# Designs tried in a protein design run: peptides against a protein of PDB entry 8BZL. Part 31

Target 1, 228 residues: chain A of PDB entry 8BZL
Amino acid sequence: SYDRAITVFSPDGHLFQVEYAQEAVKKGSTAVGVRGRDIVVLGVEKKSVAKLQDERTVRKICALDDNVCMAFAGLTADARIVINRARVECQSHRLTVEDPVTVEYITRYIASLKQRYTQSNGRRPFGISALIVGFDFDGTPRLYQTDPSGTYHAWKANAIGRGAKSVREFLEKNYTDEAIETDDLTIKLVIKALLEVVQSGGKNIELAVMRRDQSLKILNPEEIEKYV
Target 2, 242 residues: chain B of PDB entry 8BZL
Amino acid sequence: SRRYDSRTTIFSPEGRLYQVEYAMEAIGHAGTCLGILANDGVLLAAERRNIHKLLDEVFFSEKIYKLNEDMACSVAGITSDANVLTNELRLIAQRYLLQYQEPIPCEQLVTALCDIKQAYTQFGGKRPFGVSLLYIGWDKHYGFQLYQSDPSGNYGGWKATCIGNNSAAAVSMLKQDYKEGEMTLKSALALAIKVLNKTMDVSKLSAEKVEIATLTRENGKTVIRVLKQKEVEQLIKKHEEE

## One batch from the design tools (peptide; aimed at target 1 K27, target 2 E21)

Design b1_p13_4_s2 (made by RFdiffusion4, then SolubleMPNN; from b1_p13_4, 10 letters changed)
Fold by OpenDDE base, seed 2:
Structure b1_p13_4_s2 (fold): chain B 228 residues (1-228), chain C 242 residues (1-242), chain A 13 residues (1-13)
Amino acid sequence: as target 1 above (228 residues)
Amino acid sequence: as target 2 above (242 residues)
Amino acid sequence: SARREAIAERLYE
């Protein structure tokens, strides 16, 4: 049945459904991640919340565990599935290994999940990319990216979504040791990077900050404006 | 390419899920359902289309379903799909109650169903459900709540929203007239009638064509009540006099 | 159509 073989190789060796899933990611709003010295920062473009929508239910940045958070771009419903499975794995790891997951571990788990959906009969790929940030138990800040194919890499800084190309170009030029010397400078770098693609300034930006041995903090609009 | 339109839900070259989009388009042809959150309650108002004189059992609620003691929903879309989903909602709620000995939080019930919907968009050999739902409920965590879900498995919380026929126009009207922080259940009911009167493709709004349910708290208990036709008539009459 | 585009936009964040 043709309906069972969703992701197949083209004659020229392409996995079209994976490539098309990557196009789905580009339809998502921009997310950026930056690793500082002792801080990780996620910034996202806020989609215009419809009047009368509860803002609480619109989240592009999610905690996976106390030491790990994730931003995504692409299909929102797909993201929820990935987030839920990742959260379960984080808890399972704590129970079985008696330590929190490393950022690399949970990234690899998510990547493996995505990869399976590219190879399993009757399943389409996940239409999401993710930026996963956090701290390992040794206090090392980490940033990873994963895409619909199930590939993952560690980054100093990266971006996903609609404006990712422009943001990455900015980061390539401006990410220096001096630019991330302090927590505040790191946050400022993220904001400046997002402002390359976000219209109307700080009101359309959401920022999440995680410092060593601290919980995820979502900055309020006033705090963001302080950096602009 | 037509090839992506006729088969199992797959990505188009542009990264779109056309079958999901088409399911959502189909819902636009269904009867209108409104939800409005108030300070002292939440309501659903739905268009009633199946008034056949030869129907033996007048189902009191064609489009509004009680899910448990603390939640109800309204549906827009394919009736058979709606029946399956509403049954699943009830089962999920019951299983949770049995497992945890407390009612399922409203958002958790919504998300559980949304995960099912999402699965039907990702697994081969399945089509998306052609149904959108409005959920009203109360729980100890967030109080009165209104949610909307669609065939994609996406959901959101709302102060007021609409699904089905002329939903965009209804939402626009709600945006204009909804007063945040000042919405009483009484005012919400009046607003519902106002919006339905303008958005339903009927010459005159009648109580026979409208179903309304309210969810309130009385003496520490949730009360879900479907308004009687006479009550709806009074609301319509009041609107006509203003 | 503007309507179809609006539907599509709701699917992505």
Scores: peptide ipSAE 0.437, ipTM 0.826, DockQ to the pose 0.780
OpenDDE base, seeds 1, 3, 4, 5: peptide ipSAE 0.099, 0.409, 0.432, 0.399; ipTM 0.758, 0.797, 0.824, 0.815

Design b1_p13_4_s3 (made by RFdiffusion4, then SolubleMPNN; from b1_p13_4, 10 letters changed)
Fold by OpenDDE base, seed 4:
Structure b1_p13_4_s3 (fold): chain B 228 residues (1-228), chain C 242 residues (1-242), chain A 13 residues (1-13)
Amino acid sequence: as target 1 above (228 residues)
Amino acid sequence: as target 2 above (242 residues)
Amino acid sequence: DERRKRIAESLYE
């Protein structure tokens, strides 16, 4: 059976394990990324945190470096592996090249890592997609998306996870130059996009904002409520 | 679909890892383990199921393992897998100590093992570990800590949690009775007994069926202590009097 | 069934 082989093409050219890994991504909560003029914003649907769970150990958005952050959807444990590898690469790049990575560079690194796991019989694909945002050294905001296959593309806006289709449809209609004219409007756009799939407003949304020459800022619930 | 449950490292058409799910299901039938974080310490309480009269009494802890001077864990699941993982934890901790001349941070030890667990879900020819762990520890970064990890390689920090048999009911009870910011080790011990008394499938809770370890700080040092049977008896007695 | 559902969901974020 071709669907049981990790690295075997079907007669019609499908890599089933990669496709199934993409289905794993859809089981994750929704994440959205939007590139503004001078801002990048990641928004995620908060997973219900148990009352007694330490919130610091529940993260869907993480920093890869000072200039790059990532949101993911899919298998949590797989994500940790990818994140750790990416962080190491970011530091290595700083050490060897003496500059921080470009967003495209680290995305390509992650994508290549994922691709390798699609071509080895001894490994299953990673069950995650990622939205990678940040600023290049020249101050250009970037947004990339990568999936289990190891493909990646640059985006103005995109979404991954369970509600990604609805969010993308919203963004396709509402992403305009006017909608991202200011940082605040860009943030509002992300919130509105997430509200297509997230119930109970700002309480179930986590937002991360990175502005030019600034560190990643995770907004608190009160700050988010201001935009709702 | 159960069509893909025969392979350990293959996604189902729905994107599920059935062998991981099955491992977690199996753990649900293991002995109950509780962890409770207090302001002045952290504790593990574990059900002792294998009580045989011919067992050498030298076994002070069947389910609770000291990892280093600052950390301990309890296990729910396959004993052989637990032995391998606890040994690995000790090795990781020791290697870190040798390399950096300081104890490994608690979360870093947990994540190191979780990466191993994850690998056993992704690499061919391997099965998931049939073990969930509760970790208690102290470090200079976060103080007293409680973590839970499962066969997937996922983990989380907790104020209180439970793994193994009747874990859902135990967690519900913990949610009801745990007082955030006001939990003393003494009250945590009482809570542990209360929850175990209700969740263990025994007619009467006895000290021989319960292992309890506490982790505290005394004079700037971490102290991990397994409670003596007499101490556990007193806790049970106190609970019965209430 | 509920337990199985919780297990399945717990793997994903």
Scores: peptide ipSAE 0.473, ipTM 0.829, DockQ to the pose 0.764
OpenDDE base, seeds 1, 2, 3, 5: peptide ipSAE 0.441, 0.340, 0.452, 0.280; ipTM 0.819, 0.711, 0.821, 0.601

Design b1_p13_4_s4 (made by RFdiffusion4, then SolubleMPNN; from b1_p13_4, 10 letters changed)
Fold by OpenDDE base, seed 4:
Structure b1_p13_4_s4 (fold): chain B 228 residues (1-228), chain C 242 residues (1-242), chain A 13 residues (1-13)
Amino acid sequence: as target 1 above (228 residues)
Amino acid sequence: as target 2 above (242 residues)
Amino acid sequence: DERRRRIAERLYE
């Protein structure tokens, strides 16, 4: 059966394991990314963190470098592997090229990594999609998405995970130049987008903001409530 | 379709890794392990199921393993898998110590093992480890710590948690009784006994059926101590009098 | 079924 072989095409040309990995992503918590004028914003649905869980260890948004951060949906353990490799590559790039990576470069690296895991009989695809945001050296904000197949594209705004369809529909309707005219409006757009799928407001949203020439900032719940 | 149940590295049409899920389900049938973080220490409490009269009593702890001077773990699941993983943890910790001349940070040790676990879910020809672990430790970065990891390679930090049999009920009880910021090791021990008494499928909780280890700091050194049977008996007695 | 759901929820965050 073609659906059991990781690297075998179906008669109709499908790679089933890649498609099934995409289904794994759809089971993940929703993540949204929006590129503003001088800001990039990532938002993630917080699953009800068990009351006794240490929040420090549950991060769905992580820095890859000083100028790049990533949110993901799907298998958390798979994501950790990708994140670690990406971080190593970012540091390696700084050492060898003497400049930080561009957002496109690191996205391409991650995409290539994912693609390789679709072409080896001894490996299953990564069960994650990622939203990668940051600033290039010239100060240009960027947003990219990768999927289990190793494809990647640049976006103005996008969403991944279980609520991605609803969030994308919202963004398609509401993403305008006016809606991202200011940093605050951009943040508000992300929150509103997430509220389409997240119940009970700001307590269930993790929000990260990166502004030009600034480090990644994770907003606390109180800060998020100011935008609701 | 049950057809995807046979291979560990294959996604189902629904995007599920059934073999990983089944490994996690198997752990649900294993003996109960509890971990509780306190302000002045951290503890592990584990159910002893294999009380065989012919077992050499020299086994101080069947389910609690010392990893290094600053960390210990308890295991729920397949014993053979546990032995392999605990050995690997020790090796990782020692290699780090040799390389950096300082103890490995707690989370870094946990993540290193979790990466191994994850690999066994992604590379062909391997099965997931049928083991969940609770880790207790101390380091200079975060102080006392409690972690949980599962066959998928996922992990998290906890104030209190439970793995193995009746873990869901135990976690519920912990959520009700755990007082954040006010938990002493003494109160944590009492809570552990309380939870085990309710969650273990035994008519009466006895010291023979429970292993407890505490991790504390004394004079700037980490002390890992397995409680003596008499100490556990006293804890049980105190609970019965309450 | 509830246990399976909980397991799945932990795996696919």
Scores: peptide ipSAE 0.375, ipTM 0.843, DockQ to the pose 0.757
OpenDDE base, seeds 1, 2, 3, 5: peptide ipSAE 0.335, 0.081, 0.069, 0.239; ipTM 0.805, 0.536, 0.777, 0.678

Design b1_p13_5 (made by RFdiffusion4)
Pose (drawn by RFdiffusion4):
Structure b1_p13_5 (pose): chain A 225 residues (1-47, 50-199, 201-228), chain B 238 residues (1-200, 205-242), chain P 13 residues (1-13); non-standard residues A62 YCM
Amino acid sequence: SYDRAITVFSPDGHLFQVEYAQEAVKKGSTAVGVRGRDIVVLGVEKKAKLQDERTVRKICALDDNVCMAFAGLTADARIVINRARVECQSHRLTVEDPVTVEYITRYIASLKQRYTQSNGRRPFGISALIVGFDFDGTPRLYQTDPSGTYHAWKANAIGRGAKSVREFLEKNYTDEAIETDDLTIKLVIKALLEVVQGGKNIELAVMRRDQSLKILNPEEIEKYV
Amino acid sequence: SRRYDSRTTIFSPEGRLYQVEYAMEAIGHAGTCLGILANDGVLLAAERRNIHKLLDEVFFSEKIYKLNEDMACSVAGITSDANVLTNELRLIAQRYLLQYQEPIPCEQLVTALCDIKQAYTQFGGKRPFGVSLLYIGWDKHYGFQLYQSDPSGNYGGWKATCIGNNSAAAVSMLKQDYKEGEMTLKSALALAIKVLNKTMLSAEKVEIATLTRENGKTVIRVLKQKEVEQLIKKHEEE
Amino acid sequence: SHSNRPLDEELLP
């Protein structure tokens, strides 16, 4: 089989294929995640008439208690999502507990890191925001990128214009903003309206403590706008 | 040998996949192919690129392929690659029926093939398939459906779409004329002739298939030349 | 462009 080293070091210690994978992420639609007190919210920018909206979604459930949003190559994202879904079931089988948000994040990150050091393969061209709750009810938000690095965040953005949205969230992520569920959802819509020039072209989802993923209707989003 | 390896599965500096893009260029030079969803069925309209006089026409169709009892598809791009992929689609549909004893839902069949196409872009060092497919079908979950897939493995559901030559012009005509939720098969057939009229008119140059439900069973039929010639006459009056 | 490519816009220049 094909064994060519695709990801290699360059002078100065750069891994060019990873950096190029990060460029693919910047070409992706904006995704925003905010961790609230008892709620986590994901929002994504949408790119069309005659298209079925159900089929092209950027927010997916990995397990009953974990879901994710992504930016970048949508085909690579389907592969990573299905790999994570299989791992969530393997964990329930072996430990008899649902996966922690951190566990499945670590798994997705290590999968992505393996694709930066394996022969015959290019890196995954996606970043992911992963949200959910732990056994003790603690809300979580993690980010993964193509290098395999992962971190926890109070709030974050990935994809096109993520730097601008991040700077908005830095100034606006306060206790007042995450005091209630309605204000937590509102902060995500405001963060997206910063780069979407829009309001009717946004998808949004909410996850509450042990209540599973709820995707908001267009009519419910129009009320906030 | 590293010297002769064209490296078909790497990123460009901008995060682009050049072989995928070049494959989409090949599809843009293929025969026009469009699909339209309606309340009582789904249809595929395709430009025949085999319009030579000395051709025999031995099959019931040239560009429209039955995948299983409830599904059909059409292709744009490299014909040989399309043969490999359509054979694989039939195998996936039968593997699912064997396992679950029920027909494969349409989206599950598209996802399964797209995973194969995505793998060719990430590892193996091979050129990708130069094929875009339109899928039409019916399942107990979502009823009548239309899907499109491209060489990278991406797919989407559509009420109407077009692939191949002059597809941008065709999508424009569909946005203007497609009445969302009010389309019947007869009106969708009229719109298909209208679209192919601009982007290309003769019955020998076109191929039309319809998918409908009759007595709880799916019917996939290629329209005879007589029915197509009558549809062409009915439009010229407009 | 004569062709339409809505599914792979993230790959286009």

Design b1_p13_5_s1 (made by RFdiffusion4, then SolubleMPNN; from b1_p13_5, 5 letters changed)
Fold by OpenDDE base, seed 3:
Structure b1_p13_5_s1 (fold): chain B 228 residues (1-228), chain C 242 residues (1-242), chain A 13 residues (1-13)
Amino acid sequence: as target 1 above (228 residues)
Amino acid sequence: as target 2 above (242 residues)
Amino acid sequence: SSYAYPLIEELLP
């Protein structure tokens, strides 16, 4: 019975609900993250917004705090829950510790939340993977990925969603110290990576950049086209 | 039978806890982890499976975790479950230190986590943790120690043991080659490489695929050290020359 | 060290 969304082990030792959640992520729009020297960049595939949809309502890149932002692939409704809880934690941390969260800290928080939903009765796993980028208070750029299982790792570059395989293959070939030597080159790398799976160029890409000691900036289509 | 497989960990008509057994099956597919106790130290050796060029090198160890100044562990199984349990171990150890102003004894830390694991097999609404752990440590009561725990909450002390993929074969090899009372850390390292070379489904063992940590005592202090890749390469080379 | 993971005891029923 599908009714008890209990994540249990199969006889073969599989957590099928987690695996199925990962399949849900693979159906999501592609997201890419790259850590540069003094910049972190997130790029997301824009689904062809139906002509009547307000583009403002489909934000796949969101700020968790002033120093941390997140892109996700998978179920948007699930993502909202994670984002809201992460934001509350970021604020709580600032109040209690008097410092912003590290990117690793908030990633672990999100990962723990996801893991809990894989082990609690009456709950299904979150159908989302996330790329979490930002700067620690010491100015170190960070990129983390989380998946539905609650696993997380730090990355130089990574991708999630339907085109993730192709994008990762591109990044494996093209991510070099030379390729991220400047902020502009790092941005170009993300755009080129997304163009492996996104049709119709810069119009279908959402790009966010966070530079050292700067706030998150969402690039407009015209700014993106300058890099393509 | 299928009804018992899909619900909270309950006894089958035959008295089996299938969810615990299935969790152990999941661990059998995980990378191999070895622990070997020597007279002058204890070591963990673990298979590193996630070798990706884009990984950030900030994570010095994928499978071996420092718990406190006197203990470390390795994990086989679900990484997310392992992270939760490893953090809990650290918290338990810290709380003990704060309360008693001394480090937690090794076995007591292991037992505390095992009680938690057991609870997740007994209480409704939870699944077992899909993780086995090897613990290495030193305390003033028993000296160097090696423990193993599984999803059921059972644990035991060992001179040498293995968890994860091909663990049964590894344990058999350890039984054959482990020399009781004569095991030095150097010989233990050689044994670890020998066993991993045979148990890892690789044509050639490489240093990139192996993590090794040693726990020793120096000047009355515990030293936990992860071996550098070059050191592991030397151990592999030495094994190939024998 | 503020561990981001909740205590397992808090997760036990």
Scores: peptide ipSAE 0.006, ipTM 0.515, DockQ to the pose 0.118
OpenDDE base, seeds 1, 2, 4, 5: peptide ipSAE 0.000, 0.000, 0.000, 0.005; ipTM 0.600, 0.723, 0.706, 0.506; seeds 4, 5 fail the geometry check

Design b1_p13_5_s2 (made by RFdiffusion4, then SolubleMPNN; from b1_p13_5 with H2S S3F N4A)
Fold by OpenDDE base, seed 4:
Structure b1_p13_5_s2 (fold): chain B 228 residues (1-228), chain C 242 residues (1-242), chain A 13 residues (1-13)
Amino acid sequence: as target 1 above (228 residues)
Amino acid sequence: as target 2 above (242 residues)
Amino acid sequence: SSFARPLDEELLP
């Protein structure tokens, strides 16, 4: 019965709607994030774009601001709402504080938004997890992950979505200071991690790179193939 | 699955939104709508199901709606829901025009409505809209465009697509016959007739059962035109001769 | 029951 209600506690202390939203995330396309020394990299599994679909409209990596980008796993429409809210907050912060948001700040904002949807009557949780990467104004690279519950943590590397377990296991084994010593090695690490779960190589990977003091760059398939 | 059939859209244990899936099922029983993007235009083709002799000559397409000077849409699903959403699209477009003194970009209009659709899947006391839409438009950013949206609030751009009854079969046919980069509006119209003839549960396709609208650019202006019945008859006849 | 496939693949069974 508790699983039929708006997010309420079970007798055992579970928030079933949050747990079920996490199951929706697990069905989503795999996303991976890695923090390098002076680079942050996001990679996403490209689902086979249906024949006749415009690839432009299938984006799983988006900018929140000039210094922050996000990948997500789970419900695309839910993600769009979160992205829009985050973008508005980033702009508002620039106007009111006269500085860009820190990656932690915007992550906390997103997390708080998600949390409210787990506690407010008449709302269901967001069916998304997000990897949020970017640079603080001091040039420090950051990676955060948030889930449907509204929790968030800082990571060196993490993955979300369908293949997240396998990708995380790979990252736990292969994420070393040596493996992220250069920007190229960091990119290669992300690609290798995704290839654990993505079939047919670099054609099915979307990759975004943000370097210190640079804008978000989405790599084309040819650029990705150089690292395979 | 039936256990989660409630007014409030909630997640199943498997992470599914059954109310959204049920809305999609309702759309599957609706009349077929096709959209095809060409190099020189974009079209919508829709099945007319309500052919009643006593209906006042519906001067206007039953399923194709002009949104503004640069965009039109077709609907599959619950008619009342469709009317609400098409009105909202018009309002959004007008507000944008007033605010920015330029037409709303096509994708922005689509996303604005999709955010509304999404909200009806997340807020309590709401049900999903039982409607999918095809959008055709032109803007200065991307030229001719075709979009599809569903009850979840998801959308995508397409070269060709179909919603409603037998949509899967129609999409399969479109994938087979659509020639990327070589599609003219004329060839797109022929393709639309071909697909409708095979996917509509009618023994013979007639012009009275099909609505077609084209969106083109003439002298730097967008022209949205609903084809006359005679024009549709000619297209059908031409297809039968091939 | 063949649900019409949503555009959002995450909604697929």
Scores: peptide ipSAE 0.023, ipTM 0.622, DockQ to the pose 0.525
OpenDDE base, seeds 1, 2, 3, 5: peptide ipSAE 0.005, 0.022, 0.010, 0.009; ipTM 0.597, 0.633, 0.510, 0.520; seeds 1, 5 fail the geometry check

Design b1_p13_5_s3 (made by RFdiffusion4, then SolubleMPNN; from b1_p13_5, 4 letters changed)
Fold by OpenDDE base, seed 2:
Structure b1_p13_5_s3 (fold): chain B 228 residues (1-228), chain C 242 residues (1-242), chain A 13 residues (1-13)
Amino acid sequence: as target 1 above (228 residues)
Amino acid sequence: as target 2 above (242 residues)
Amino acid sequence: SSFARPLNEELLP
C-alpha cells in the first residue's frame, strides 16, 4: 500500500514535506499585503507575461467573496484548489448563516484545509502561502497570512514569496500610522514595498484595493504609475 | 534523489515536484502541437506521426479532439493518458450542458480538467498525467480562446503557443511573427505552416504529417473543421512559393 | 453563482 504517510516527522522532529513546501513558496512571485485604516491593499509582482500570453489568465489576486480577496505565492494549481474551496465555503456560509464570512473565519477554514493536507495519508502539503484581506461585517479591515503548514496569523502588513524578506524589512521600517493615514498613502506604501524587489516600476506590479463596503478593485498600470 | 523519483509525487528539498517536471519532459518528446488565435477564428495544428500505409483513410484525428460543439483540443504526451483526459473533458462538458442547459464556458472546462490534473499531483498512489493540452474554443463571454495546460494542472490563455517537440523554438518563432490585432485565420494558417516546417524533425513538410483544425463562427454557430489533406497541401505549397 | 466563476474572473461588480 503506497498510501504511505507522505508527510512524516523526521528523527529531529521536522515535517520535511511542509518545509519543502515552504521552499516552493519562496520560489513564487512576491506578494505583499497592507492593512490601512479603511482600506486593504494587495500587491503582487508580475512575472513578465510571456509575449503572447493573455494577461487575464495570469492574475494572482482573486476574490473569495465580495468582502474577501486573496493573493498567493507558490504553486498556481494548488492555489486554484484552495481558492475554489474557499469560495464554496463563503457561499455556503452565506446560505446557512445568512451573513458573509469574517476574514478570520475564511482564513481559519483555509488554514484547516492546509493543515489536513499535512497530516492526511496519501496527500502532500499545499505548496502555497496566502495573504487574505478583507472587511468584516462591522467594517474592520483585516489581513491574514497562511502558510503550507496551516498556521495563520493576523498582520498589519506582510509579504510572501521570493522577495518577502526584503519587503518585510521595508515594511517594518516604514509601516507607521502616518504612512497609512490615507488610502492613497497606504497604496503608495504597498507599491514602494514591492519596488524593493520588482524591477522596471509599475508595469510589473499587480495591485488590488478593497475599501469598506466596496468591491475589489484591480488597478490598471496607469493608475499604479500615478503612485510611483 | 532517487527517493523522490519512485514514489508518490512529493516535494524535493528544493521545493520542486520532480514527477511533474519529468512528466513535462516526457511531453517534450511528443509530436508538436500549435495553437494560434486569430480575430476571426482559432486553429490547432499538430504533427501526425502514425502514418501507416495500412491505416484506413478514415477521417481519424490522431491528436485533435472535438470536445463539444464549441471546443476542441490537441494533445501532446502519453496517448493513453490523453484518451482518459479527453474523455473526461467531454463528460464534464456534457454534464454541464445537462445541468445548466447552456454550453460550458471555455475556461471553466479547462479549469475543471486542470483541477483533476492537479489532484493527480497531490494525492497519493497517483502519478501526474503525462499530457499537455491545447484548447481552442468560443463562448459568449470571451469569444475565441486558446488555452494551454500542463501536467501540474496549471493553465494559461494565449494568442499563440506550442507544446511537444521543439516547443521552445516554435514559441520563439511565434513571438517573432505573430502580429497582435492583425491576425486573420488565413494568416494564422500560414504562420502555423511556417512554424511547423521549421520545428518538425522532417526534411520536408507534407500534408500527410500535419493535422489542422479551425474553429470559426458562422451564422451564430461554432464550426469546427478539420482541414482536408488537399487544403493542407495548398497551404504548404503556398509557403514554399514565399 | 460565484461557484462557477473561473479563478481569473473578476468579481463583476
Scores: peptide ipSAE 0.011, ipTM 0.604, DockQ to the pose 0.031
OpenDDE base, seeds 1, 3, 4, 5: peptide ipSAE 0.000, 0.008, 0.011, 0.014; ipTM 0.608, 0.524, 0.691, 0.518; seeds 1, 5 fail the geometry check

